# Peptides against a protein of PDB entry 4M9S, part 24

Target 1, 135 residues: chain A of PDB entry 4M9S
Amino acid sequence: SRGLVGVECITPYSYKSLAMALQRCVEVLSDEDRSALAFAVVMPPGVDIPVKLWSCVIPVDICSNEEEQLDDEVADRLKRLSKRGALLSGKRMPVLTFKIDHIIHMFLKHVVDAQTIANGISILEQRLLEIGNNN

## One batch from the design tools (peptide; aimed at target 1 V111)

Design b1_p19_6 (made by RFdiffusion4)
Pose (drawn by RFdiffusion4):
Structure b1_p19_6 (pose): chain A 126 residues (1-60, 70-135), chain P 19 residues (1-19)
Amino acid sequence: SRGLVGVECITPYSYKSLAMALQRCVEVLSDEDRSALAFAVVMPPGVDIPVKLWSCVIPVLDDEVADRLKRLSKRGALLSGKRMPVLTFKIDHIIHMFLKHVVDAQTIANGISILEQRLLEIGNNN
Amino acid sequence: AEANEAAIEGLEENLKKLS
């Protein structure tokens, strides 16, 4: 209910809070990877979820979503790969409350909608 | 494309606030 700023203190760390640190990991990022990351906010964290359940919210055969999610986990270790049962990724929690009070307030609602939408279109495949 | 660009700019503005 306030993000990482709820716990920021003087610590042996050079950063007042972990968000100030993560700031850079996002700044060095490929412009698009900055995009895919900026959107993975509207994902369930600590939950393993498939490439296609990701192809819905990440921008551009759609494995390209996976490629971005791979660079994203290799570069700052921001995501998480889990090869089988099915090629799936996962957003950890700190790497989430970072994005909550950091990603543009609108883009949160837009991700929520673009998903409930593309979810419903997989509902129409049947 | 425009929405993605706006989302990236918004992210950059919030990242600057952390500086």

Design b1_p19_6_s1 (made by RFdiffusion4, then SolubleMPNN; from b1_p19_6, 9 letters changed)
Fold by OpenDDE base, seed 2:
Structure b1_p19_6_s1 (fold): chain B 135 residues (1-135), chain A 19 residues (1-19)
Amino acid sequence: as target 1 above (135 residues)
Amino acid sequence: SAAVAAANEGLRKNLAKLR
């Protein structure tokens, strides 16, 4: 199980229409979905990323260590985010992937705290090494 | 999966950029 990290996205762009819209979208998210969105900052913008890789960084508190259950829970969160305007873009075929666009990614880089970004990077790096070693 | 493997390099490059 991975502990949920409560991340608040506070935008310094109070008077920019896009930032205001994004802030409103973030504010109405559940804590879990907001945390998932925050960790999207560690993903490369404009790239369709498989759910398996999202599951490396998105914190999920599950009772099972089964990777399939983790992926399903992560996918559900990402699906909800993909329905919230421009936050994420999902593709179902050929593999379920989610993409963060450059604008949203740039927004997140400015509003997600540095420690969360650093933690996400470290976690992702570690998980990628583990995946690579298991192959 | 092949998709994971293909994305892995992109992720690593992005991680390097974010540091």
Scores: peptide ipSAE 0.395, ipTM 0.899, DockQ to the pose 0.033
OpenDDE base, seeds 1, 3, 4, 5: peptide ipSAE 0.384, 0.382, 0.389, 0.379; ipTM 0.895, 0.894, 0.896, 0.895

Design b1_p19_6_s2 (made by RFdiffusion4, then SolubleMPNN; from b1_p19_6, 11 letters changed)
Fold by OpenDDE base, seed 1:
Structure b1_p19_6_s2 (fold): chain B 135 residues (1-135), chain A 19 residues (1-19)
Amino acid sequence: as target 1 above (135 residues)
Amino acid sequence: SAEVQAANAGLDANLAKLR
């Protein structure tokens, strides 16, 4: 049993003050961006995740069924989130990736409803199977 | 992609923790 080294993210801020700041950041988001942030809880914290994997769980209403447009729209949402108080960290090179921080992820686990989490897991698992079968 | 493959282990581990 390899002990889960819980990376205790030591923040210089009290958890309460951080939670209040994060809650305020969430409240000012658009419904679409807030939904995208909620589904970010299914991503592993501290891992650079390619946009392709984000597109599996981020709900996007696109007029075109083109996969390229899906990735672009998802990337735009994630970019907006990354501009809001370190909700996400984007990396452009060598591949466009986004990472959720441990603190943000912990916050989301407490504030995102259990049904949304369960749905996000189911959607991600389904999409990963589809990608794996098409490759 | 190599980045997708590298992320898969992390994804699976996170999903297991959320369940």
Scores: peptide ipSAE 0.518, ipTM 0.923, DockQ to the pose 0.038
OpenDDE base, seeds 2, 3, 4, 5: peptide ipSAE 0.522, 0.517, 0.523, 0.523; ipTM 0.924, 0.923, 0.925, 0.925; seeds 2, 3, 4, 5 fail the geometry check

Design b1_p19_6_s3 (made by RFdiffusion4, then SolubleMPNN; from b1_p19_6, 9 letters changed)
Fold by OpenDDE base, seed 4:
Parts: structure tokens; C-alpha cells; sequence
Structure b1_p19_6_s3 (fold): chain B 135 residues (1-135), chain A 19 residues (1-19)
């Protein structure tokens, strides 16, 4: 397994049409996809992020620790999220990337619990250091 | 690796904003 397990995204928004629509989108997600969406809050909005970097924070529970398999699993989750309204946008060329919209990111900042955000930041910082040192 | 390096700076900047 990689990343954090058992993280949930809960939204308190019930009165604004946009927030309600987003809440509905979140509610129909699987637990794993909802967790992935929660950790998207640590990504910079409006930036095409390679799957490898997403894999630094997206929690994956698979039997294999091979990087290719981890990236594939993360990519699958992100693809599913991209099919749920405007949660994410995927780009295949020149490399597979995903981008979180500013509106979605702002929504997540309000609905993802502070501890999850803090954990995501810490994990991403650690992974970025590892990538920087190993490359 | 090149795309990762390009995105790395943006990620660090965003992390600073989130803290």
C-alpha cells in the first residue's frame, strides 16, 4: 500500500447550487475515489500535473509496489474522477497529466478536514524531497 | 523526469500557500 488509507472527504455545503452539485458528485464516488479527490487539494489548481506526482499523495492499496502499477492505479482513479463532472481534467499529450480546476480546489479547501490537508502536505513534501535527492 | 521537474516548482509554491 502507498499513501494514506481511510481518508474521507465530507462537505458541509447544502445551500449553494454549485456546492450542492459538487456534493452530489462526491457522494456517488467510491470510498477510494473520494479519498483520491480529497488529496487533490494539495495540488496547485489550474496546473497540469503528471501522474507520477499525483501518485505521491493519492493513497493506493495494491499488492504490488512496482511504480508502473502504482501509477496505473492512480491514473485509473484520476480518470474516473475526470468522468464525474468537472472534478478533474485529463490530458494525454505530451504526457498523461491531470488538472484540478480552481473552483473544485476552492471547494475542497473548505470541505476536506484540516488534518487530511496537513497530512497530504507532509506526504507530498517528503516525496518531492525523495524525488529531488534520487534524481 | 522533465515534466516532473517542471511541475515540482509549482507544487512547492502551492504547498507554501497551503501552510
Amino acid sequence: as target 1 above (135 residues)
Amino acid sequence: MEEVQKANEGLRENLAKLK
Scores: peptide ipSAE 0.418, ipTM 0.900, DockQ to the pose 0.033
OpenDDE base, seeds 1, 2, 3, 5: peptide ipSAE 0.405, 0.417, 0.403, 0.406; ipTM 0.899, 0.900, 0.897, 0.896

Design b1_p19_6_s4 (made by RFdiffusion4, then SolubleMPNN; from b1_p19_6, 8 letters changed)
Fold by OpenDDE base, seed 2:
Structure b1_p19_6_s4 (fold): chain B 135 residues (1-135), chain A 19 residues (1-19)
Amino acid sequence: as target 1 above (135 residues)
Amino acid sequence: KEQVEAANKGLRENLAKLR
């Protein structure tokens, strides 16, 4: 999905067009993938984030008791997002990571509701504390 | 480990900006 990465939003017109394109991409997502994308707003843009850290904020309805299954489900969602409109960029090596682009992140900051952002932050902070205490 | 640490740093910095 080469198209969105190369569009330098140089003009307000390009921004509007990009926003419209992104909105259309979001609308065709499943509810699960759309939810995952919404929570991507809490991730730092331009940073390769390991799937394990994504799993801290991506809601998964199926609480499998196995942490490995959670990461796999999250990875599948993020992979689907990476295939649609370059919403995310995935890397497999050396570790499976996903990155949100600055443009996408900026878009999400404007369209994701404040409560979802706040919840995502709270969840992430809680999970990071749990990981830190278990290490 | 290094990628996780870098990511954690980025996360903390982003969280600080979102507050």
Scores: peptide ipSAE 0.430, ipTM 0.892, DockQ to the pose 0.034
OpenDDE base, seeds 1, 3, 4, 5: peptide ipSAE 0.422, 0.422, 0.425, 0.417; ipTM 0.890, 0.889, 0.891, 0.889; seed 3 fails the geometry check

Design b1_p19_7 (made by RFdiffusion4)
Pose (drawn by RFdiffusion4):
Structure b1_p19_7 (pose): chain A 126 residues (1-60, 70-135), chain P 19 residues (1-19)
Amino acid sequence: SRGLVGVECITPYSYKSLAMALQRCVEVLSDEDRSALAFAVVMPPGVDIPVKLWSCVIPVLDDEVADRLKRLSKRGALLSGKRMPVLTFKIDHIIHMFLKHVVDAQTIANGISILEQRLLEIGNNN
Amino acid sequence: EKLEELKEKLKEAAEKALE
């Protein structure tokens, strides 16, 4: 209910809070990976979820979502790969409350909608 | 202030992605 700023303090660390640190990991990022990351906010954290359940909210055969989610986990270790039972990724929690009070307030609602939308279109496949 | 700069960059990247 206030993000990482709820716990920022003087610590042996050079950063007042972990968000100031993560700031850079996002700044060095490929412009698009900045995009895929900026959107993975609207994902369930600590939950393993498939490439297709991702192809819905991440921008551009759609494995390209996976490629981005791979660079994203290799570069700052921001995401998480889990090869089988099915090629799936996962957003951890700190790497989430970072994005909550950091990603543009609108883009949160837009991800929520683009998803409930593309979810419903998989509902129409049947 | 640094996080506000990052928010602006993310906003620009998001807007480009939604176009």

Design b1_p19_7_s1 (made by RFdiffusion4, then SolubleMPNN; from b1_p19_7, 8 letters changed)
Fold by OpenDDE base, seed 2:
Structure b1_p19_7_s1 (fold): chain B 135 residues (1-135), chain A 19 residues (1-19)
Amino acid sequence: as target 1 above (135 residues)
Amino acid sequence: SRLERLRERLREALEKALA
C-alpha cells in the first residue's frame, strides 16, 4: 500500500505579517489536514498537479490497497485545504488538480520539519519510480 | 541536485498524466 502515517511537522517560525496569518490557518487544521499541508512542500510551486501524484506523498492511513480509495481520501484533504484561503488552488477541468502557490511554498519551507521534507522527497522519488516502471 | 532530479521526474509524470 501507498499509505503513510501522519506526522506533526510544523516547527517554530519567525513571523512576519503574512506568516502570522498563515500560521493561524495551519493551527486550526486537523492533524490529518495539517500533515497533508506539510508534505505539500515537496511539490514544485505553481504547478497543477493531479491527485494521483499528490497521493504519492500525502499521508493517508488506509487499510485498502485500492488506489482509487486512496486518491479519494487525498482529494478530500486537498479540497479542504483549498477552502482555507490561499493554501491550495484546485482545478477540476480538464483533470482534478491542485497547485501550491509560491508564497505558501516559501512559508512551508521554513516551518515544516527538515526531516519531514527529506522523507517526503524520498517517498515521492520512490513512488514516481514505481509509477514509471509500471507504465 | 536531488530536488532538481525529483522535479524533472515529476514533470515527466505530469506530462504523462495530463497529456
Scores: peptide ipSAE 0.392, ipTM 0.877, DockQ to the pose 0.031
OpenDDE base, seeds 1, 3, 4, 5: peptide ipSAE 0.239, 0.252, 0.248, 0.366; ipTM 0.774, 0.782, 0.783, 0.870

Design b1_p19_7_s2 (made by RFdiffusion4, then SolubleMPNN; from b1_p19_7, 10 letters changed)
Fold by OpenDDE base, seed 2:
Structure b1_p19_7_s2 (fold): chain B 135 residues (1-135), chain A 19 residues (1-19)
Amino acid sequence: as target 1 above (135 residues)
Amino acid sequence: SELERLRERLAAASAKALA
């Protein structure tokens, strides 16, 4: 497990209806769910991503380092996000996946701070290498 | 860029996992 990153999404598009709606959705999230959403910016938009790959970047505090338990915790967060409008779209078959839409991704690119993005990239690279080396 | 490379890898891994 790895510590949660405190992230607050502040949009420069506060007076635009789409951005306002998204901002309200973000504001009512828990800290951990908001952190998960922030790191979604690292994912390729429009692609169904398995939970296992989401777990490469989503930080968790109180959870076993076992992959299955980690995936379950990540899945729960992503499920909650998928219930908040168009933040994420979940698909259960054939494998549980979550996808970030292009519009949401574009929004996140502007509201997620550069350091968070950089951290996500770094963590993702490290985790992917670890997965690759174990295959 | 590194981000683009990672996104491509993720997309490929996703496709593999879903196939």
Scores: peptide ipSAE 0.463, ipTM 0.910, DockQ to the pose 0.030
OpenDDE base, seeds 1, 3, 4, 5: peptide ipSAE 0.276, 0.277, 0.281, 0.461; ipTM 0.804, 0.803, 0.805, 0.910

Design b1_p19_7_s3 (made by RFdiffusion4, then SolubleMPNN; from b1_p19_7, 10 letters changed)
Fold by OpenDDE base, seed 3:
Structure b1_p19_7_s3 (fold): chain B 135 residues (1-135), chain A 19 residues (1-19)
Amino acid sequence: as target 1 above (135 residues)
Amino acid sequence: SSLEKLRQQLAEASQKALA
């Protein structure tokens, strides 16, 4: 998946070992889940974020224009990521939210390329505009 | 940066949604 190719950074040994462990986790993900993880770099770390807002940055190809289907697909991807160690933390109540930890976010900042970040920003801006027009 | 501003906006929006 573009944007999350490899792990190379100049950092303390402890971070390098963590990066290696995270790389192994990333390698076993599906292409779609790995892509979702890459775009998580756009999100603010340490914040519980509702699925609706996650759906503004994660690319999803759906056949329907139904907003619910988009959110459901995004939620499924995030749920899978939350089952992979410390990649994401999910909460069901009172609102379904997911959070990226600071350490994971720091990892992503080193491995996600600039173009992927730019794409995430573009997608976010587009979807926020669409939401605004529908309100 | 633009990204940092967007992150701040997302954080604020999330806070409102969860309040």
Scores: peptide ipSAE 0.598, ipTM 0.934, DockQ to the pose 0.031
OpenDDE base, seeds 1, 2, 4, 5: peptide ipSAE 0.597, 0.597, 0.596, 0.597; ipTM 0.934, 0.934, 0.934, 0.934

Design b1_p19_7_s4 (made by RFdiffusion4, then SolubleMPNN; from b1_p19_7, 9 letters changed)
Fold by OpenDDE base, seed 1:
Structure b1_p19_7_s4 (fold): chain B 135 residues (1-135), chain A 19 residues (1-19)
Amino acid sequence: as target 1 above (135 residues)
Amino acid sequence: DELERLRERLRKALEKALA
């Protein structure tokens, strides 16, 4: 099951010292996609992460009986983000994964609320433990 | 830095999960 149930985050991004191109790229995102991007900071940069794990930290408003749709919804958001240049990189084979860029991660690390990051990491760690125990 | 420690722990956990 997902970790950040009911949690939504709209980050007032600080564009100090950032390139204007990056600033514009983030500003044109929908609130929903910007929120997803904010939580992407939880993941380590440069690592191909399967959608299943992304779904643990990306906030999605779904009912309990729609759990099977969670991965698809998360994937759609990540796919949209991947169309924005260096924000994310997606791979379809052999398994659908997404990777956050180092530069983007560095930006997010300094603009996303520290407590939000910490909570996301904690929840993901817990989910990983549970997944491991179920194997 | 607490966040850096958390990030490192998560990285290790992910490595195990993705192995």
Scores: peptide ipSAE 0.551, ipTM 0.922, DockQ to the pose 0.036
OpenDDE base, seeds 2, 3, 4, 5: peptide ipSAE 0.547, 0.542, 0.550, 0.550; ipTM 0.921, 0.918, 0.922, 0.922

Design b1_p19_8_s1 (made by RFdiffusion4, then SolubleMPNN; its pose is not in this set)
Fold by OpenDDE base, seed 2:
Structure b1_p19_8_s1 (fold): chain B 135 residues (1-135), chain A 19 residues (1-19)
Amino acid sequence: as target 1 above (135 residues)
Amino acid sequence: SLKEEIDRLMKAIEELEKE
């Protein structure tokens, strides 16, 4: 149901080449969008993932008990990320999905805390299993 | 289906963990 608790994404990258561009993109994000981006590293790159599954890792502090509202909030964050550089790629048809590219994923793996990633993966797997068992 | 999506994602995660 609820995503991970948000963690601020801070990069140690020097302002050089692609790293500089990505760092600037991250810095101009809102706190909530930056947190969403951080947890996007939990997802495998190159996979079109539906919003419902993204909601398993994207932190949302304020949401109703209804999954629909959660998904809408998650979708809004992912949409904003997709409009900020090449952070995410959105696909509206046939189903709304978002994908993290390999290069962005690689970037995030170096800037997001390793324990956060590990915990996020564990939580994602647990939540996916729960969703699968309930359907 | 949702189950298929979950299965695909789980597989992708497993592959990622092998790295």
Scores: peptide ipSAE 0.437, ipTM 0.890, DockQ to the pose 0.026
OpenDDE base, seeds 1, 3, 4, 5: peptide ipSAE 0.430, 0.434, 0.433, 0.432; ipTM 0.887, 0.886, 0.886, 0.888

Design b1_p19_8_s2 (made by RFdiffusion4, then SolubleMPNN; its pose is not in this set)
Fold by OpenDDE base, seed 5:
Structure b1_p19_8_s2 (fold): chain B 135 residues (1-135), chain A 19 residues (1-19)
Amino acid sequence: as target 1 above (135 residues)
Amino acid sequence: DLEEEIKKKLEAIEKLEKE
């Protein structure tokens, strides 16, 4: 698969080309990784976000609902996405975080189903309230 | 703006997690 390393959106044509490249990258993902990428659109671009917060919106099919297991699985998915055309950028130290780039975020806003985006935002807002109330 | 609102909320939560 073609990577997106060094790809820049500087013209409308460049944007179209970037979109095509991104589409190819998305097509080769597993269903679970593609789903994770879709929900990444809910996050604000350009922000280093802890895995804990990513886990609020990334769907995971695991045997246990333990937060530790959820975070680990989500981290693995996000890590895979970061390695595939730099769909995300990860930071390991001091806290494991992932960031979605503005260009990739713009792409996702146009290709991810509108209802999925709306639902994801609602879920994130709800989870943030819960986290805030527990602190 | 919803995106900005979410960003502010995320930042607030991140700050709390560091404390």
Scores: peptide ipSAE 0.075, ipTM 0.661, DockQ to the pose 0.025
OpenDDE base, seeds 1, 2, 3, 4: peptide ipSAE 0.058, 0.066, 0.050, 0.057; ipTM 0.656, 0.661, 0.644, 0.671

Design b1_p19_8_s3 (made by RFdiffusion4, then SolubleMPNN; its pose is not in this set)
Fold by OpenDDE base, seed 1:
Structure b1_p19_8_s3 (fold): chain B 135 residues (1-135), chain A 19 residues (1-19)
Amino acid sequence: as target 1 above (135 residues)
Amino acid sequence: DLEEKIKRLLEEIEKLEAE
């Protein structure tokens, strides 16, 4: 499963120290990593989510990896995000998961387009049903 | 809701991986 087409985030938060720090972190990201971060807003905050589910919404546009390597590519992007400003929290035990913090999630809710969020949620729900029916 | 669906799917995946 592949995510949505990548989007760029525009933040209204430029006057608070935390918002400024987050904005700076976002600005130095590649287009692909920034898109991955944008779609992270679709996930509920504070929940350890496996890479397989992240791959349902994280867009993979440029990579030439096989479909079976999709999770690895998504994991690499999420790992990069986890190393920059604690945008995500990674956990390897018992399985590789990533979690979006409430503060980051709140930030993203204000900077990601509302229609993009709504579409992302819809696509995620659809893909979850597909995965559930196939298992 | 979405969070509940994710949690349910997580449980299913974990069960499948344990088999």
Scores: peptide ipSAE 0.199, ipTM 0.757, DockQ to the pose 0.022
OpenDDE base, seeds 2, 3, 4, 5: peptide ipSAE 0.137, 0.190, 0.130, 0.136; ipTM 0.691, 0.750, 0.686, 0.688; seed 5 fails the geometry check

Design b1_p19_8_s4 (made by RFdiffusion4, then SolubleMPNN; its pose is not in this set)
Fold by OpenDDE base, seed 2:
Structure b1_p19_8_s4 (fold): chain B 135 residues (1-135), chain A 19 residues (1-19)
Amino acid sequence: as target 1 above (135 residues)
Amino acid sequence: SLEEEIRRLLAAIEELEAE
């Protein structure tokens, strides 16, 4: 299944310390990557999450055909995020996973709309359960 | 397994929501 509908991530943070650095990272992102970053807040911090599960929340509008293509697109977005200010931490072994750190998560929690987060969590849970039931 | 990962993630979400 496709992720959530994309939401642009806008930060209200002033140019202060870490916030300034993160703001710059967010600003240079493409719309798609920024949307992915926004929905990354739905994930619990500090958890290595496989791409398959990331695909439950990362919005991908172009890829609607095969699940494999969806995962690849999601992975590409997450990889780009991991390269910019370490917004995410990626691991290739034993399986490709990505993790959002607590600091980044805390940042996003303040810059992403609370209702969006709540809805995202609900949708994530639903999709996870669906995946589980289909296995 | 994927099932185990789902379970772990769900648990983590529950913990996060409990904050």
Scores: peptide ipSAE 0.422, ipTM 0.883, DockQ to the pose 0.026
OpenDDE base, seeds 1, 3, 4, 5: peptide ipSAE 0.421, 0.421, 0.419, 0.422; ipTM 0.881, 0.880, 0.877, 0.882

## One batch from the design tools (peptide; aimed at target 1 Q23 V26 A38 V111)

Design b1_p20_1 (made by RFdiffusion4)
Pose (drawn by RFdiffusion4):
Structure b1_p20_1 (pose): chain A 126 residues (1-60, 70-135), chain P 20 residues (1-20)
Amino acid sequence: SRGLVGVECITPYSYKSLAMALQRCVEVLSDEDRSALAFAVVMPPGVDIPVKLWSCVIPVLDDEVADRLKRLSKRGALLSGKRMPVLTFKIDHIIHMFLKHVVDAQTIANGISILEQRLLEIGNNN
Amino acid sequence: LEELVEKAVKGLEENLEKLA
């Protein structure tokens, strides 16, 4: 209910809070990976979820979502790969409350909608 | 979708500047 700023203190770390640190990991990022990351906010954290359940919210055969999610986990270790039972990724929690009070307030609602939308279109495949 | 991506990137950059 306040993000990482709820716990920021003087610590043996050079950063007042972990968000100030993560700031850079996002700054060095490929402009688009900045995009895919900026959107993975509207994902369930600590939950393993498939490439297609991702192809819905991440921008651009759609494995390209996976490629971005791979660079994203290799560069700052921001996501998480889990090869089988099915090629799936996962957003951890700290790497989430970072994005909550950091990603543009609108883009949160837009991701919520683009998803409930593309979810419904997989509902129309049947 | 392009406009949303632009907003997301720009908004993220503005919020990252606040953390600096």

Design b1_p20_1_s1 (made by RFdiffusion4, then SolubleMPNN; from b1_p20_1, 10 letters changed)
Fold by OpenDDE base, seed 5:
Structure b1_p20_1_s1 (fold): chain B 135 residues (1-135), chain A 20 residues (1-20)
Amino acid sequence: as target 1 above (135 residues)
Amino acid sequence: MEEIVKQANEGLRRNLAKLR
């Protein structure tokens, strides 16, 4: 039973106020953290996702080709987002995971470019297949 | 690969397939 995380009936006014608050939070992000947040829209809301799977879609400009540094940089970005008032929820145990909330996900679906969403989904699907085939 | 990552990957693949 995937619990219906209570659909808080957000009034149109609460939605507008929340959207404005979220917009202000997004405006003060670095370009890198804002890009990471945009790609969080391709993840299913309410699911604890391991950092390795986040690294499939979070764009990182790494000076080194080391996969270990990719996961660390992605984790740092996601940690910064988690500190900004519920954009993400992090868990450290049993493994480091991050979850996007349904409300944040709904916001992102309306403000992130549709082509960016479509491309992000395609990239995620491809990389998930690659991870599945290498094991 | 950690079992948790495998299970999460399978879960994501199933969810993405439903969005198509």
Scores: peptide ipSAE 0.305, ipTM 0.855, DockQ to the pose 0.033
OpenDDE base, seeds 1, 2, 3, 4: peptide ipSAE 0.119, 0.181, 0.199, 0.200; ipTM 0.716, 0.800, 0.812, 0.810

Design b1_p20_1_s2 (made by RFdiffusion4, then SolubleMPNN; from b1_p20_1, 7 letters changed)
Fold by OpenDDE base, seed 2:
Order: structure tokens, then sequence, then C-alpha cells
Structure b1_p20_1_s2 (fold): chain B 135 residues (1-135), chain A 20 residues (1-20)
């Protein structure tokens, strides 16, 4: 199963103006979208990442056996995140990709709990190995 | 798509090493 259990993202820190705005944006997210954003911390900042690779780390509670349905659900979450300020930047052409900016990535590294980061890294490493072995 | 995936994979691997 490619699905991850949703993890709570807590932003307990008070930052200067930009970080406060980001924190407010995170707090109003649904649990699912907030979890997706939390796991975005394992992605390299400034790189356009295709949805397929996002699907390796974005938690989905109900994962169908069809890869397409998983990608669609992940894409919907990422699209919602991209509409909330500068959390993500989506690109539709030539392929649907999403990018996390350096500032957001740096923010997430400080506010996402260490266990979530560690889990995300472990899962991503495992999934990348599987993709590499199947290609 | 292949080039984008390859570039992304490279970035992912490099980033993982930095996060460790």
Amino acid sequence: as target 1 above (135 residues)
Amino acid sequence: MKEIVELALKGLKENLEKLK
C-alpha cells in the first residue's frame, strides 16, 4: 500500500511577519492538506517535481489499487496547497509538476516535527529504490 | 517527462543526503 497515515503538522513557533503569515496559512488547512504540506519538506526546494514522485510521500488514507487514482488525489491536494499563498507552485506544462520554494522549505524544516521528517525520508528512499528497480 | 523525472530523482536523492 502506497498510502501513508496522515500526520499532524504543528506550527508552535512565532516568527517574524512572513513566518507568521505562513503559520496562519498552515493552521487553516484541512488535516489532509496539512499532512501533505508536512511531507513536502523531504522534497528538494526549487525543483519541479512530477505528481508521481509526490505520490511517494504524500499520505493518502484511502489508496485504490490504481496508481492513477492515487496520483489524482495527490494532485488535488497539491493544487489546493498551490492556491494558498506561496506554499507550492504548480506547473501544468509540459507535465503537471509542483515545486516548493526555498523559503517555504526552510520554514517547514523548522516547524515539521523530526519524526515526520524522518518517516518521510525513509518512505521516500524506499519508494525511490522500488521505482529504480522497476525501471 | 523522462527528463523531468530524471532531474527530479537526482534532486530528491541529493536532498535526502542533505537531510540526513
Scores: peptide ipSAE 0.350, ipTM 0.883, DockQ to the pose 0.033
OpenDDE base, seeds 1, 3, 4, 5: peptide ipSAE 0.347, 0.348, 0.347, 0.348; ipTM 0.882, 0.883, 0.882, 0.883

Design b1_p20_1_s3 (made by RFdiffusion4, then SolubleMPNN; from b1_p20_1, 9 letters changed)
Fold by OpenDDE base, seed 2:
Structure b1_p20_1_s3 (fold): chain B 135 residues (1-135), chain A 20 residues (1-20)
Amino acid sequence: as target 1 above (135 residues)
Amino acid sequence: MKEIVELANEGLRENLAKLR
């Protein structure tokens, strides 16, 4: 069980009109989609990241040992996020990728709790090492 | 695919360095 505890993305920041809009967008997310968005903070802004790499950090409670099912569930979450305003930008060709914009990334760096960020970094580093050693 | 993964990995490493 990769049970990363549901990150309460409570945005305490009364930022200008954009941050209020982003906060409202985050508040209406499901717990799963909100957690996925929180962990997007560990991704580099402005870079098209393939779903496989997103699956390294997005918490999915799938008991399946099939890597394909994990990627599909992660892709579905990221697709939902991409449909909710400017949270993510999806690209289908040549490979399904998602990108976090600099503004959203900057917002997340301020509103996502430090422990979640640290955990996401640790998990991503571990998974990247595992992928690198298996290739 | 390989190029996208490589760019992603580079970006990830850079971002991880900035977040520490």
Scores: peptide ipSAE 0.364, ipTM 0.881, DockQ to the pose 0.033
OpenDDE base, seeds 1, 3, 4, 5: peptide ipSAE 0.356, 0.356, 0.362, 0.362; ipTM 0.878, 0.879, 0.881, 0.881; seed 5 fails the geometry check

